# Peptides against a protein of PDB entry 2L5G: the designs that were tried, part 2

Target 1, 41 residues: chain A of PDB entry 2L5G
Amino acid sequence: LSKEELIQNMDRVDREITMVEQQISKLKKKQQQLEEEAAKP

## One batch from the design tools (peptide; made by RFdiffusion4, then SolubleMPNN)

Design b1_p8_3_s3 (from b1_p8_3, 7 letters changed)
Fold by OpenDDE base, seed 4:
Structure b1_p8_3_s3 (fold): chain B 41 residues (1-41), chain A 8 residues (1-8)
Amino acid sequence: as target 1 above (41 residues)
Amino acid sequence: IEIKVELK
């Protein structure tokens, strides 16, 4: 792997991290909604 | 001050 390929791989990983963080945020929001619905009598 | 980074 060249230095350029390593930089390209870092940029790819940074994009993948951002996508996973957005998925985690959506799942946390869904979890909160399910917990709120389960707490209703 | 301009910082030029050369990638090799």
Scores: peptide ipSAE 0.032, ipTM 0.499, DockQ to the pose 0.049
Fold by OpenDDE base, seed 2:
Structure b1_p8_3_s3 (fold): chain B 41 residues (1-41), chain A 8 residues (1-8)
Amino acid sequence: as target 1 above (41 residues)
Amino acid sequence: IEIKVELK
């Protein structure tokens, strides 16, 4: 593994983290909406 | 924290 390959792997992981964080945010928002709808009498 | 990566 060259230093360049390590940096490329870090950049890839940073992009994957950002994508997962966006998915978590969307899922949390959907969860909250479902909890709010389920809490309505 | 500033991370300077110097490419060689």
Scores: peptide ipSAE 0.037, ipTM 0.556, DockQ to the pose 0.070
Fold by OpenDDE base, seed 1:
Structure b1_p8_3_s3 (fold): chain B 41 residues (1-41), chain A 8 residues (1-8)
Amino acid sequence: as target 1 above (41 residues)
Amino acid sequence: IEIKVELK
């Protein structure tokens, strides 16, 4: 693995982290909506 | 804390 390949792999991981963080945010919002609906009498 | 890494 060249230094350039390592940098490219880091850039890929940074994009994957961002995508996962966005997914977590979306899932947390859905969880909160379900918890709010389940808390209704 | 901001971490900057310079790769040479």
Scores: peptide ipSAE 0.030, ipTM 0.524, DockQ to the pose 0.061
Fold by OpenDDE base, seed 3:
Structure b1_p8_3_s3 (fold): chain B 41 residues (1-41), chain A 8 residues (1-8)
Amino acid sequence: as target 1 above (41 residues)
Amino acid sequence: IEIKVELK
C-alpha cells in the first residue's frame, strides 16, 4: 500500500465510522423512546 | 485543526 492508498483507506474508514455513529445515535434515540414509553403507567 | 497532507 502506497501512502496515497493508506490515506484513501483512512478517508473511507472515516466515512464508514460517521455512518455507523449516525446509526448508533438513531438506535440510542429509539431505545430511549421505547424505555420512556415502557416506563409510562 | 486543518491537517494539510502534502503528497510527495
Scores: peptide ipSAE 0.037, ipTM 0.564, DockQ to the pose 0.077

Design b1_p8_3_s4 (from b1_p8_3, 8 letters changed)
Fold by OpenDDE base, seed 4:
Structure b1_p8_3_s4 (fold): chain B 41 residues (1-41), chain A 8 residues (1-8)
Amino acid sequence: as target 1 above (41 residues)
Amino acid sequence: MEVTIILE
């Protein structure tokens, strides 16, 4: 692995982390909405 | 020391 290959792999991992964090945030919001809807009588 | 990064 060259220094350039390591930087490119880090940039890819950082993008993948950001995408997964956005998915987790969307799923947590949906979970909260479903919990709030299920808690309504 | 080889560093292997496995990315999906």
Scores: peptide ipSAE 0.050, ipTM 0.616, DockQ to the pose 0.069
Fold by OpenDDE base, seed 1:
Structure b1_p8_3_s4 (fold): chain B 41 residues (1-41), chain A 8 residues (1-8)
Amino acid sequence: as target 1 above (41 residues)
Amino acid sequence: MEVTIILE
């Protein structure tokens, strides 16, 4: 791994972390909505 | 040590 390959791999991981964090946030919001709807009589 | 980054 060159320094340039390491930087490119870091930039790729940082993008994937951001995408996964956005997915987690979306799923948490959807979970909360489903819990709120399931708690309605 | 080779670092393999597995992304989905």
Scores: peptide ipSAE 0.047, ipTM 0.620, DockQ to the pose 0.064
Fold by OpenDDE base, seed 5:
Structure b1_p8_3_s4 (fold): chain B 41 residues (1-41), chain A 8 residues (1-8)
Amino acid sequence: as target 1 above (41 residues)
Amino acid sequence: MEVTIILE
């Protein structure tokens, strides 16, 4: 593993973290919407 | 040294 390969792997992980955080945010918002709709009579 | 990154 070169320094350049390590940096490329870090940049990949940072992109994946950002994508997962966006997915978690969308899922949390969808969960809240489903809980609010399920609480309506 | 090989580093395996496991992404979930």
Scores: peptide ipSAE 0.048, ipTM 0.621, DockQ to the pose 0.091
Fold by OpenDDE base, seed 3:
Structure b1_p8_3_s4 (fold): chain B 41 residues (1-41), chain A 8 residues (1-8)
Amino acid sequence: as target 1 above (41 residues)
Amino acid sequence: MEVTIILE
């Protein structure tokens, strides 16, 4: 692995982390909405 | 509900 291949692999992992963090944020918002609806009488 | 994280 060259230095350039290591940088490209880091840039890939940083994009994957950003995508996963966005998915976690969407799921947390959906969980909160379902908990708020289940708490309504 | 199963949550699968796929890393590309």
Scores: peptide ipSAE 0.046, ipTM 0.604, DockQ to the pose 0.040

Design b1_p8_4_s1 (from b1_p8_4, 3 letters changed)
Fold by OpenDDE base, seed 1:
Structure b1_p8_4_s1 (fold): chain B 41 residues (1-41), chain A 8 residues (1-8)
Amino acid sequence: as target 1 above (41 residues)
Amino acid sequence: DLLEEALR
């Protein structure tokens, strides 16, 4: 693994982290909506 | 499925 390949792998991982964080945010918001709907009488 | 909808 060259230094250049290492940097390219870091850039890929940073993009993957950002995508997963956005997915987690969407899932948390939907979870909250379902919890709020389930709490209605 | 909440996961399927988040992946859209």
Scores: peptide ipSAE 0.065, ipTM 0.655, DockQ to the pose 0.027
Fold by OpenDDE base, seed 4:
Structure b1_p8_4_s1 (fold): chain B 41 residues (1-41), chain A 8 residues (1-8)
Amino acid sequence: as target 1 above (41 residues)
Amino acid sequence: DLLEEALR
């Protein structure tokens, strides 16, 4: 691994992390909505 | 589908 290849791999992983974090945030929001809907009498 | 909704 060159220094440049390492940086490129870090940039890729950072983008992948950001995408997964956005997906987790959307799923958590939907989970909360379903829990709030299920808690209604 | 929750996954389809998250991927939008």
Scores: peptide ipSAE 0.065, ipTM 0.653, DockQ to the pose 0.026
Fold by OpenDDE base, seed 5:
Structure b1_p8_4_s1 (fold): chain B 41 residues (1-41), chain A 8 residues (1-8)
Amino acid sequence: as target 1 above (41 residues)
Amino acid sequence: DLLEEALR
């Protein structure tokens, strides 16, 4: 791996991390909505 | 499906 290939791989992984963090945030919000709905009589 | 909606 050249230095340039390493930087390109890091940029790809940083984008993948950001996408997964956004997915986790969406799932946590949906979990909270389901818990609030299940707590209603 | 909650997973399908999160992956969109």
Scores: peptide ipSAE 0.064, ipTM 0.650, DockQ to the pose 0.027
Fold by OpenDDE base, seed 2:
Structure b1_p8_4_s1 (fold): chain B 41 residues (1-41), chain A 8 residues (1-8)
Amino acid sequence: as target 1 above (41 residues)
Amino acid sequence: DLLEEALR
């Protein structure tokens, strides 16, 4: 792997991390909604 | 599905 290939792989991983963090945020919000709905009498 | 909802 060249230095340029390592930088390109790092940039790809940083984008994938950002996408997964957005998915985790959406799932966490939906989990909280379901927990709040389940806590209602 | 919770995963399908999160991917929208």
Scores: peptide ipSAE 0.064, ipTM 0.654, DockQ to the pose 0.026

Design b1_p8_4_s2 (from b1_p8_4, 3 letters changed)
Fold by OpenDDE base, seed 4:
Structure b1_p8_4_s2 (fold): chain B 41 residues (1-41), chain A 8 residues (1-8)
Amino acid sequence: as target 1 above (41 residues)
Amino acid sequence: KSLEEALQ
């Protein structure tokens, strides 16, 4: 792996991490909404 | 709102 290939792989992983973190945030908000709805009588 | 909407 060249230094350039390592940087390109790092940039790819950083983008993938950002996408997964956004998905986790959406899912956590939805989980909270479902928990709040389930806690209502 | 469905869980499916959050996976899109």
Scores: peptide ipSAE 0.073, ipTM 0.698, DockQ to the pose 0.022
Fold by OpenDDE base, seed 3:
Parts: C-alpha cells; structure tokens; sequence
Structure b1_p8_4_s2 (fold): chain B 41 residues (1-41), chain A 8 residues (1-8)
C-alpha cells in the first residue's frame, strides 16, 4: 500500500460515508411519516 | 407512501 493508495481509499470511504448519511436521513424522514400515519385514528 | 420508495 503506497501513500497514494491510502489517500485514494480514504477519499472512497468519505464518499461512502456521505451516501450512507443521506440514506439514514431519508429513512428517518420516512419513519416519522409512518409513525404520524399510524398515530391517526 | 411505502418504505420501499425510501430504500431506492
């Protein structure tokens, strides 16, 4: 593993973190909508 | 409004 390969792997992981954070945000918003729909009589 | 739409 060169220093350049390590930096490229860090940049890949940073992009993957951003994608997972966006998925978590979408799922949290959907969870709230389903909880609000289930709380209606 | 399905959970499936949020998994796409």
Amino acid sequence: as target 1 above (41 residues)
Amino acid sequence: KSLEEALQ
Scores: peptide ipSAE 0.076, ipTM 0.703, DockQ to the pose 0.022
Fold by OpenDDE base, seed 1:
Structure b1_p8_4_s2 (fold): chain B 41 residues (1-41), chain A 8 residues (1-8)
Amino acid sequence: as target 1 above (41 residues)
Amino acid sequence: KSLEEALQ
C-alpha cells in the first residue's frame, strides 16, 4: 500500500463511520419510540 | 412502527 492508497482507505472508513453513526441515531430514536409505545396500556 | 423499518 502506498501512502496515497492508505489515505484513500482512511477517507473510505471515515465515510463508512458517518453512515453507521447515522444508522445508530435512527435506530436509537426508533428504540425510544417503541419503548414509549410499549409503556402505554 | 418496527426496528426492521429503520435497518432498511
Scores: peptide ipSAE 0.081, ipTM 0.713, DockQ to the pose 0.022
Fold by OpenDDE base, seed 5:
Structure b1_p8_4_s2 (fold): chain B 41 residues (1-41), chain A 8 residues (1-8)
Amino acid sequence: as target 1 above (41 residues)
Amino acid sequence: KSLEEALQ
């Protein structure tokens, strides 16, 4: 891999990390909402 | 908001 290919791969991985972190945040919020709804009588 | 809609 050239230096340019390594940089391009790093930029791709950084975008994928950001997307996964956003998905985790959404899932955690939805989990909390479902737990709060299930705790209501 | 369903949990399934966040898995997409």
Scores: peptide ipSAE 0.076, ipTM 0.706, DockQ to the pose 0.023

Design b1_p8_4_s3 (from b1_p8_4, 3 letters changed)
Fold by OpenDDE base, seed 1:
Structure b1_p8_4_s3 (fold): chain B 41 residues (1-41), chain A 8 residues (1-8)
Amino acid sequence: as target 1 above (41 residues)
Amino acid sequence: SSLEEALQ
């Protein structure tokens, strides 16, 4: 792997991490909404 | 659903 290929792989992984973090945030928000809905009488 | 959109 060249230095350029390593940088490109790092940039790809950083984007994938950001996407997964956004998915986790959306899922946590939806979990909280479902827990709040289930806790309502 | 907002859950289906989050699983994409």
Scores: peptide ipSAE 0.052, ipTM 0.639, DockQ to the pose 0.026
Fold by OpenDDE base, seed 2:
Structure b1_p8_4_s3 (fold): chain B 41 residues (1-41), chain A 8 residues (1-8)
Amino acid sequence: as target 1 above (41 residues)
Amino acid sequence: SSLEEALQ
C-alpha cells in the first residue's frame, strides 16, 4: 500500500464511521421512544 | 417509521 492508498483508506473509514454514528444516533432515539411508550401505564 | 429509515 502506498502512502496515498493509506490516506484514501483512512478517508473512506472516516466516512463509514460518520454514517454508522448517524445510524446509532437514530436507533438510540427510536429505542428511547419505544422505552418511553412501553413505560406508559 | 424512524426505525425503518435508520435501517436503510
Scores: peptide ipSAE 0.053, ipTM 0.645, DockQ to the pose 0.026
Fold by OpenDDE base, seed 3:
Structure b1_p8_4_s3 (fold): chain B 41 residues (1-41), chain A 8 residues (1-8)
Amino acid sequence: as target 1 above (41 residues)
Amino acid sequence: SSLEEALQ
């Protein structure tokens, strides 16, 4: 891998991390909503 | 739903 290919791979991984973190945040919020709905009598 | 949007 060239230095340029390593930088491009880092930039790709940083974007992928950001996307996964956003998905985790949305899923955690939906989990909390479902837990609250399931706790209602 | 917010779940469907998160599973895309």
Scores: peptide ipSAE 0.054, ipTM 0.644, DockQ to the pose 0.026
Fold by OpenDDE base, seed 5:
Structure b1_p8_4_s3 (fold): chain B 41 residues (1-41), chain A 8 residues (1-8)
Amino acid sequence: as target 1 above (41 residues)
Amino acid sequence: SSLEEALQ
């Protein structure tokens, strides 16, 4: 792998990390909503 | 739902 190919692979992984972090945030928010709804008498 | 959209 050239230095340029390594940089391109890093940039791809950084984009994938950002997408996964956004998904985790949405899932955590939805989990909290479901836990709050289930805790209502 | 926002849950279905987050489940890929």
Scores: peptide ipSAE 0.054, ipTM 0.642, DockQ to the pose 0.026

Design b1_p8_4_s4 (from b1_p8_4 with E1D A2L)
Fold by OpenDDE base, seed 4:
Structure b1_p8_4_s4 (fold): chain B 41 residues (1-41), chain A 8 residues (1-8)
Amino acid sequence: as target 1 above (41 residues)
Amino acid sequence: DLLEEALK
């Protein structure tokens, strides 16, 4: 891997991390909603 | 996709 390929791979991984973090945030919000619904009698 | 279905 050249230095340029390493930088390009880092930029790709940073974008993938950001996308996964947004998905985790949405799933955590959905989990909280389901927990709040399950806590209702 | 299972992730897309989980996000609906």
Scores: peptide ipSAE 0.039, ipTM 0.626, DockQ to the pose 0.026
Fold by OpenDDE base, seed 5:
Structure b1_p8_4_s4 (fold): chain B 41 residues (1-41), chain A 8 residues (1-8)
Amino acid sequence: as target 1 above (41 residues)
Amino acid sequence: DLLEEALK
């Protein structure tokens, strides 16, 4: 791997991390909504 | 989409 290939791989991983963090945030919000709905009589 | 599948 050249230095340029390493930088390109880092930039790709940073994008993938950001996408996964957004997914986790949405899943946490959906979990909270389901917990709040299940707590209603 | 992986997120759409996980939010069902």
Scores: peptide ipSAE 0.044, ipTM 0.643, DockQ to the pose 0.026
Fold by OpenDDE base, seed 1:
Structure b1_p8_4_s4 (fold): chain B 41 residues (1-41), chain A 8 residues (1-8)
Amino acid sequence: as target 1 above (41 residues)
Amino acid sequence: DLLEEALK
């Protein structure tokens, strides 16, 4: 791996982290909605 | 993918 390939791989991982964090946020919101609906009598 | 199905 060249230094350039290493930097490109880091930039890719940073984008993947951001995407996964956004997915986690959406899933947490969906989980909360399902928990709120399940808590209704 | 389980993540894709969970995001629907």
Scores: peptide ipSAE 0.041, ipTM 0.633, DockQ to the pose 0.027
Fold by OpenDDE base, seed 2:
Structure b1_p8_4_s4 (fold): chain B 41 residues (1-41), chain A 8 residues (1-8)
Amino acid sequence: as target 1 above (41 residues)
Amino acid sequence: DLLEEALK
């Protein structure tokens, strides 16, 4: 792997991390909604 | 996809 290939792989991983973090945020929000709904009598 | 099903 050249230095340029390593930078390109880093930029790809940074985008993949951002996408996964957005998914985690949505799942956490959905989890909270389901927990709040399940806690209602 | 398990993630797509979890987001519905």
Scores: peptide ipSAE 0.041, ipTM 0.635, DockQ to the pose 0.025; fails the geometry check

Design b1_p8_5_s1 (from b1_p8_5, 6 letters changed)
Fold by OpenDDE base, seed 4:
Structure b1_p8_5_s1 (fold): chain B 41 residues (1-41), chain A 8 residues (1-8)
Amino acid sequence: as target 1 above (41 residues)
Amino acid sequence: MPLVVVLE
């Protein structure tokens, strides 16, 4: 594992984290919407 | 000091 390979792996992980955080945010918003829709009579 | 990474 070179220094360059380590940096490339860090950049990859940072992108993967950002994508997962965006997915979590989208799913939390959908969950909240479904909970609000289910709470309506 | 900020970490400066030089790629060679």
Scores: peptide ipSAE 0.046, ipTM 0.556, DockQ to the pose 0.066
Fold by OpenDDE base, seed 1:
Structure b1_p8_5_s1 (fold): chain B 41 residues (1-41), chain A 8 residues (1-8)
Amino acid sequence: as target 1 above (41 residues)
Amino acid sequence: MPLVVVLE
């Protein structure tokens, strides 16, 4: 593992974290919408 | 009726 390979791996992990955080945010919003709709009679 | 939301 060169320094350049380590930096590239860090940049990949940072992108993967950002994508997962966006997915979590989307799922939390969908969950809230489902909870709000399920609370309606 | 429960609305089934398909999460694609």
Scores: peptide ipSAE 0.051, ipTM 0.504, DockQ to the pose 0.015
Fold by OpenDDE base, seed 5:
Structure b1_p8_5_s1 (fold): chain B 41 residues (1-41), chain A 8 residues (1-8)
Amino acid sequence: as target 1 above (41 residues)
Amino acid sequence: MPLVVVLE
């Protein structure tokens, strides 16, 4: 791995982290909505 | 007011 390949791999991982964090946020909002719907009489 | 998030 060159220094340039290491930087490119870091930039890729940072993008993958951002995408996973967005997915987690979407899933947490889905979970909260389902919990609020299940709590309605 | 419940925030309805339309999830695609």
Scores: peptide ipSAE 0.037, ipTM 0.477, DockQ to the pose 0.016
Fold by OpenDDE base, seed 3:
Structure b1_p8_5_s1 (fold): chain B 41 residues (1-41), chain A 8 residues (1-8)
Amino acid sequence: as target 1 above (41 residues)
Amino acid sequence: MPLVVVLE
């Protein structure tokens, strides 16, 4: 692994983290909506 | 050029 390959791998992991965090945020919002809908009589 | 990596 060159220094350049290490940085490219770090940039890739950072993008993958951001994508997973956005997915978690969407799933948490959807969970809250389903919990609110299930709590309505 | 030296590459600078900023970790947040």
Scores: peptide ipSAE 0.033, ipTM 0.568, DockQ to the pose 0.047

Design b1_p8_5_s2 (from b1_p8_5, 6 letters changed)
Fold by OpenDDE base, seed 1:
Structure b1_p8_5_s2 (fold): chain B 41 residues (1-41), chain A 8 residues (1-8)
Amino acid sequence: as target 1 above (41 residues)
Amino acid sequence: MPLVVVVE
C-alpha cells in the first residue's frame, strides 16, 4: 500500500461513511414520521 | 466492493 493508495482508500471510506450517515438520517426521519402518524388518531 | 445500503 503506497501513501497514495492509503489516501484513496481513506477518501473512499469517507464517502461510504457520508452515504451511510445520509441513509441513517433518512431512516430516522421516516421513523419519526411513522411515530408521529401512529401517535395521531 | 462499495458498501451499497439500499434504503427503500
Scores: peptide ipSAE 0.069, ipTM 0.580, DockQ to the pose 0.067
Fold by OpenDDE base, seed 4:
Structure b1_p8_5_s2 (fold): chain B 41 residues (1-41), chain A 8 residues (1-8)
Amino acid sequence: as target 1 above (41 residues)
Amino acid sequence: MPLVVVVE
């Protein structure tokens, strides 16, 4: 691994983390909606 | 190996 390959791998991981965080945020919103719908009598 | 993150 060159220093350049390490930086490119870090930039890739940072993009993948951002995509996963956006998916987690969407899933948390869906979970909250389902919990609110299930809590309605 | 490409890092592949799949969120189901």
Scores: peptide ipSAE 0.043, ipTM 0.587, DockQ to the pose 0.107
Fold by OpenDDE base, seed 2:
Structure b1_p8_5_s2 (fold): chain B 41 residues (1-41), chain A 8 residues (1-8)
Amino acid sequence: as target 1 above (41 residues)
Amino acid sequence: MPLVVVVE
């Protein structure tokens, strides 16, 4: 692994982290909506 | 291999 291949792999991982964090945020909002709907009588 | 996260 060259220094350049390591930088390219870091940039890829940072993009993958950002995508996963956005998915987690969307799921947490859906979970909260389902919890609020399930709490309605 | 790309990290594929499947969100249901």
Scores: peptide ipSAE 0.064, ipTM 0.584, DockQ to the pose 0.098
Fold by OpenDDE base, seed 5:
Structure b1_p8_5_s2 (fold): chain B 41 residues (1-41), chain A 8 residues (1-8)
Amino acid sequence: as target 1 above (41 residues)
Amino acid sequence: MPLVVVVE
């Protein structure tokens, strides 16, 4: 692993983290909507 | 289930 390969791997990990965080945010919003819909009488 | 993030 060169220094350049390590930097490229870090940039890949940072992009994957960002994508997973966006998915978590979408799922949390959907969960909240379903909880609010289930709490309606 | 633990969320396994596969870093390729």
Scores: peptide ipSAE 0.066, ipTM 0.617, DockQ to the pose 0.053

Design b1_p8_5_s3 (from b1_p8_5, 4 letters changed)
Fold by OpenDDE base, seed 1:
Structure b1_p8_5_s3 (fold): chain B 41 residues (1-41), chain A 8 residues (1-8)
Amino acid sequence: as target 1 above (41 residues)
Amino acid sequence: SPLVFIEQ
């Protein structure tokens, strides 16, 4: 891998991390809502 | 009561 290819791969991974973190945040929020609704008598 | 998530 050239230095340029390494930088391009790092930038791709950084975008992928951001997308996954946004998905995790949305899923955690949905989990919270489901747990709150399931805890209601 | 609001659910509190503790991230560990």
Scores: peptide ipSAE 0.041, ipTM 0.526, DockQ to the pose 0.016
Fold by OpenDDE base, seed 2:
Structure b1_p8_5_s3 (fold): chain B 41 residues (1-41), chain A 8 residues (1-8)
Amino acid sequence: as target 1 above (41 residues)
Amino acid sequence: SPLVFIEQ
């Protein structure tokens, strides 16, 4: 692996992390909505 | 209640 390939792989991982964090945020919001709905009598 | 679909 060249230094340039390592930088490219780092940039890819940073983008993938951002995408996963957005998915986690969306899922946490949906979970909260389901918990709030389930808590209603 | 609107059904919250967990769309992945």
Scores: peptide ipSAE 0.045, ipTM 0.616, DockQ to the pose 0.018
Fold by OpenDDE base, seed 3:
Structure b1_p8_5_s3 (fold): chain B 41 residues (1-41), chain A 8 residues (1-8)
Amino acid sequence: as target 1 above (41 residues)
Amino acid sequence: SPLVFIEQ
């Protein structure tokens, strides 16, 4: 692996992490909304 | 608050 290939792999992983973090944030927000709705009388 | 559905 060249230095350039390692940088390209790092950039790919960084984008994948960002996408997964956005999905986790959305799921946490949905969980909170479901918990709030389930707590209503 | 209206429930927001998240499309996966």
Scores: peptide ipSAE 0.046, ipTM 0.588, DockQ to the pose 0.018
Fold by OpenDDE base, seed 5:
Structure b1_p8_5_s3 (fold): chain B 41 residues (1-41), chain A 8 residues (1-8)
Amino acid sequence: as target 1 above (41 residues)
Amino acid sequence: SPLVFIEQ
């Protein structure tokens, strides 16, 4: 792996982390919405 | 709020 390949792999991982964090946030928000709807009488 | 399902 060249230095340039390592930098490119780092940039890819940073994008993948951001996408996963956004997915986690969306799923947590959906979980909260389901819990709020299930708590209605 | 409208409940939105996203299938994976």
Scores: peptide ipSAE 0.044, ipTM 0.575, DockQ to the pose 0.019

Design b1_p8_5_s4 (from b1_p8_5, 5 letters changed)
Fold by OpenDDE base, seed 1:
Structure b1_p8_5_s4 (fold): chain B 41 residues (1-41), chain A 8 residues (1-8)
Amino acid sequence: as target 1 above (41 residues)
Amino acid sequence: MPLKLKLE
């Protein structure tokens, strides 16, 4: 693996991290909605 | 913070 290939792999991983963080944010918001709905009498 | 910015 060249330095350029390592940088390209890092750019890929950074994009994958961003996508996973967006998914986690969506799931956390849905979890909060379900917790708020379950906490209503 | 992008991992790339830690190598520069």
Scores: peptide ipSAE 0.147, ipTM 0.756, DockQ to the pose 0.073
Fold by OpenDDE base, seed 3:
Structure b1_p8_5_s4 (fold): chain B 41 residues (1-41), chain A 8 residues (1-8)
Amino acid sequence: as target 1 above (41 residues)
Amino acid sequence: MPLKLKLE
């Protein structure tokens, strides 16, 4: 495993982290919307 | 913070 292959693997992991963080943000917003809708009389 | 910033 070269230094370049390590950097390429890190760039992949950084993209995967960003995608998962965006999914978590969307799910948290969806949860909040459901909680706000369930709190209406 | 990107992990890459720790290898530069």
Scores: peptide ipSAE 0.149, ipTM 0.758, DockQ to the pose 0.077
Fold by OpenDDE base, seed 4:
Structure b1_p8_5_s4 (fold): chain B 41 residues (1-41), chain A 8 residues (1-8)
Amino acid sequence: as target 1 above (41 residues)
Amino acid sequence: MPLKLKLE
């Protein structure tokens, strides 16, 4: 692995982290909505 | 913080 390949792999991992964090945020918001709707009589 | 910013 060259220094350039390591930097490219880091750029890929940073993008994957950002995408997963956005998915987690969306799922947490959906969970909260389902919990709020389930708590309504 | 992007991991890349730690290599600069």
Scores: peptide ipSAE 0.146, ipTM 0.757, DockQ to the pose 0.076
Fold by OpenDDE base, seed 2:
Parts: sequence; structure tokens; C-alpha cells
Structure b1_p8_5_s4 (fold): chain B 41 residues (1-41), chain A 8 residues (1-8)
Amino acid sequence: as target 1 above (41 residues)
Amino acid sequence: MPLKLKLE
């Protein structure tokens, strides 16, 4: 693995992290909505 | 913070 290949792999991992963080944020918002809806009598 | 910015 060259230094350039390591940097490319890091850029890929950073993109994958960002995508997963966005998915987690959407799921947390949906969870909160469901919890708020379930807490209504 | 991107991992890349910690190596530069």
C-alpha cells in the first residue's frame, strides 16, 4: 500500500462515515417521532 | 472531523 493508496482509502472511509452518520441522524429523528407519537394518549 | 485532516 503506497501513501497515495492509504489516502484514497481514507477518503473512501470518510465518505462512508458521512453516509452512515446521515443514516443514523434520519433513524434517530424517526425514532423520536415514533416515541413522541407513542407517548400521546 | 475527516480522518484525512488528522494526518496532514
Scores: peptide ipSAE 0.145, ipTM 0.754, DockQ to the pose 0.072

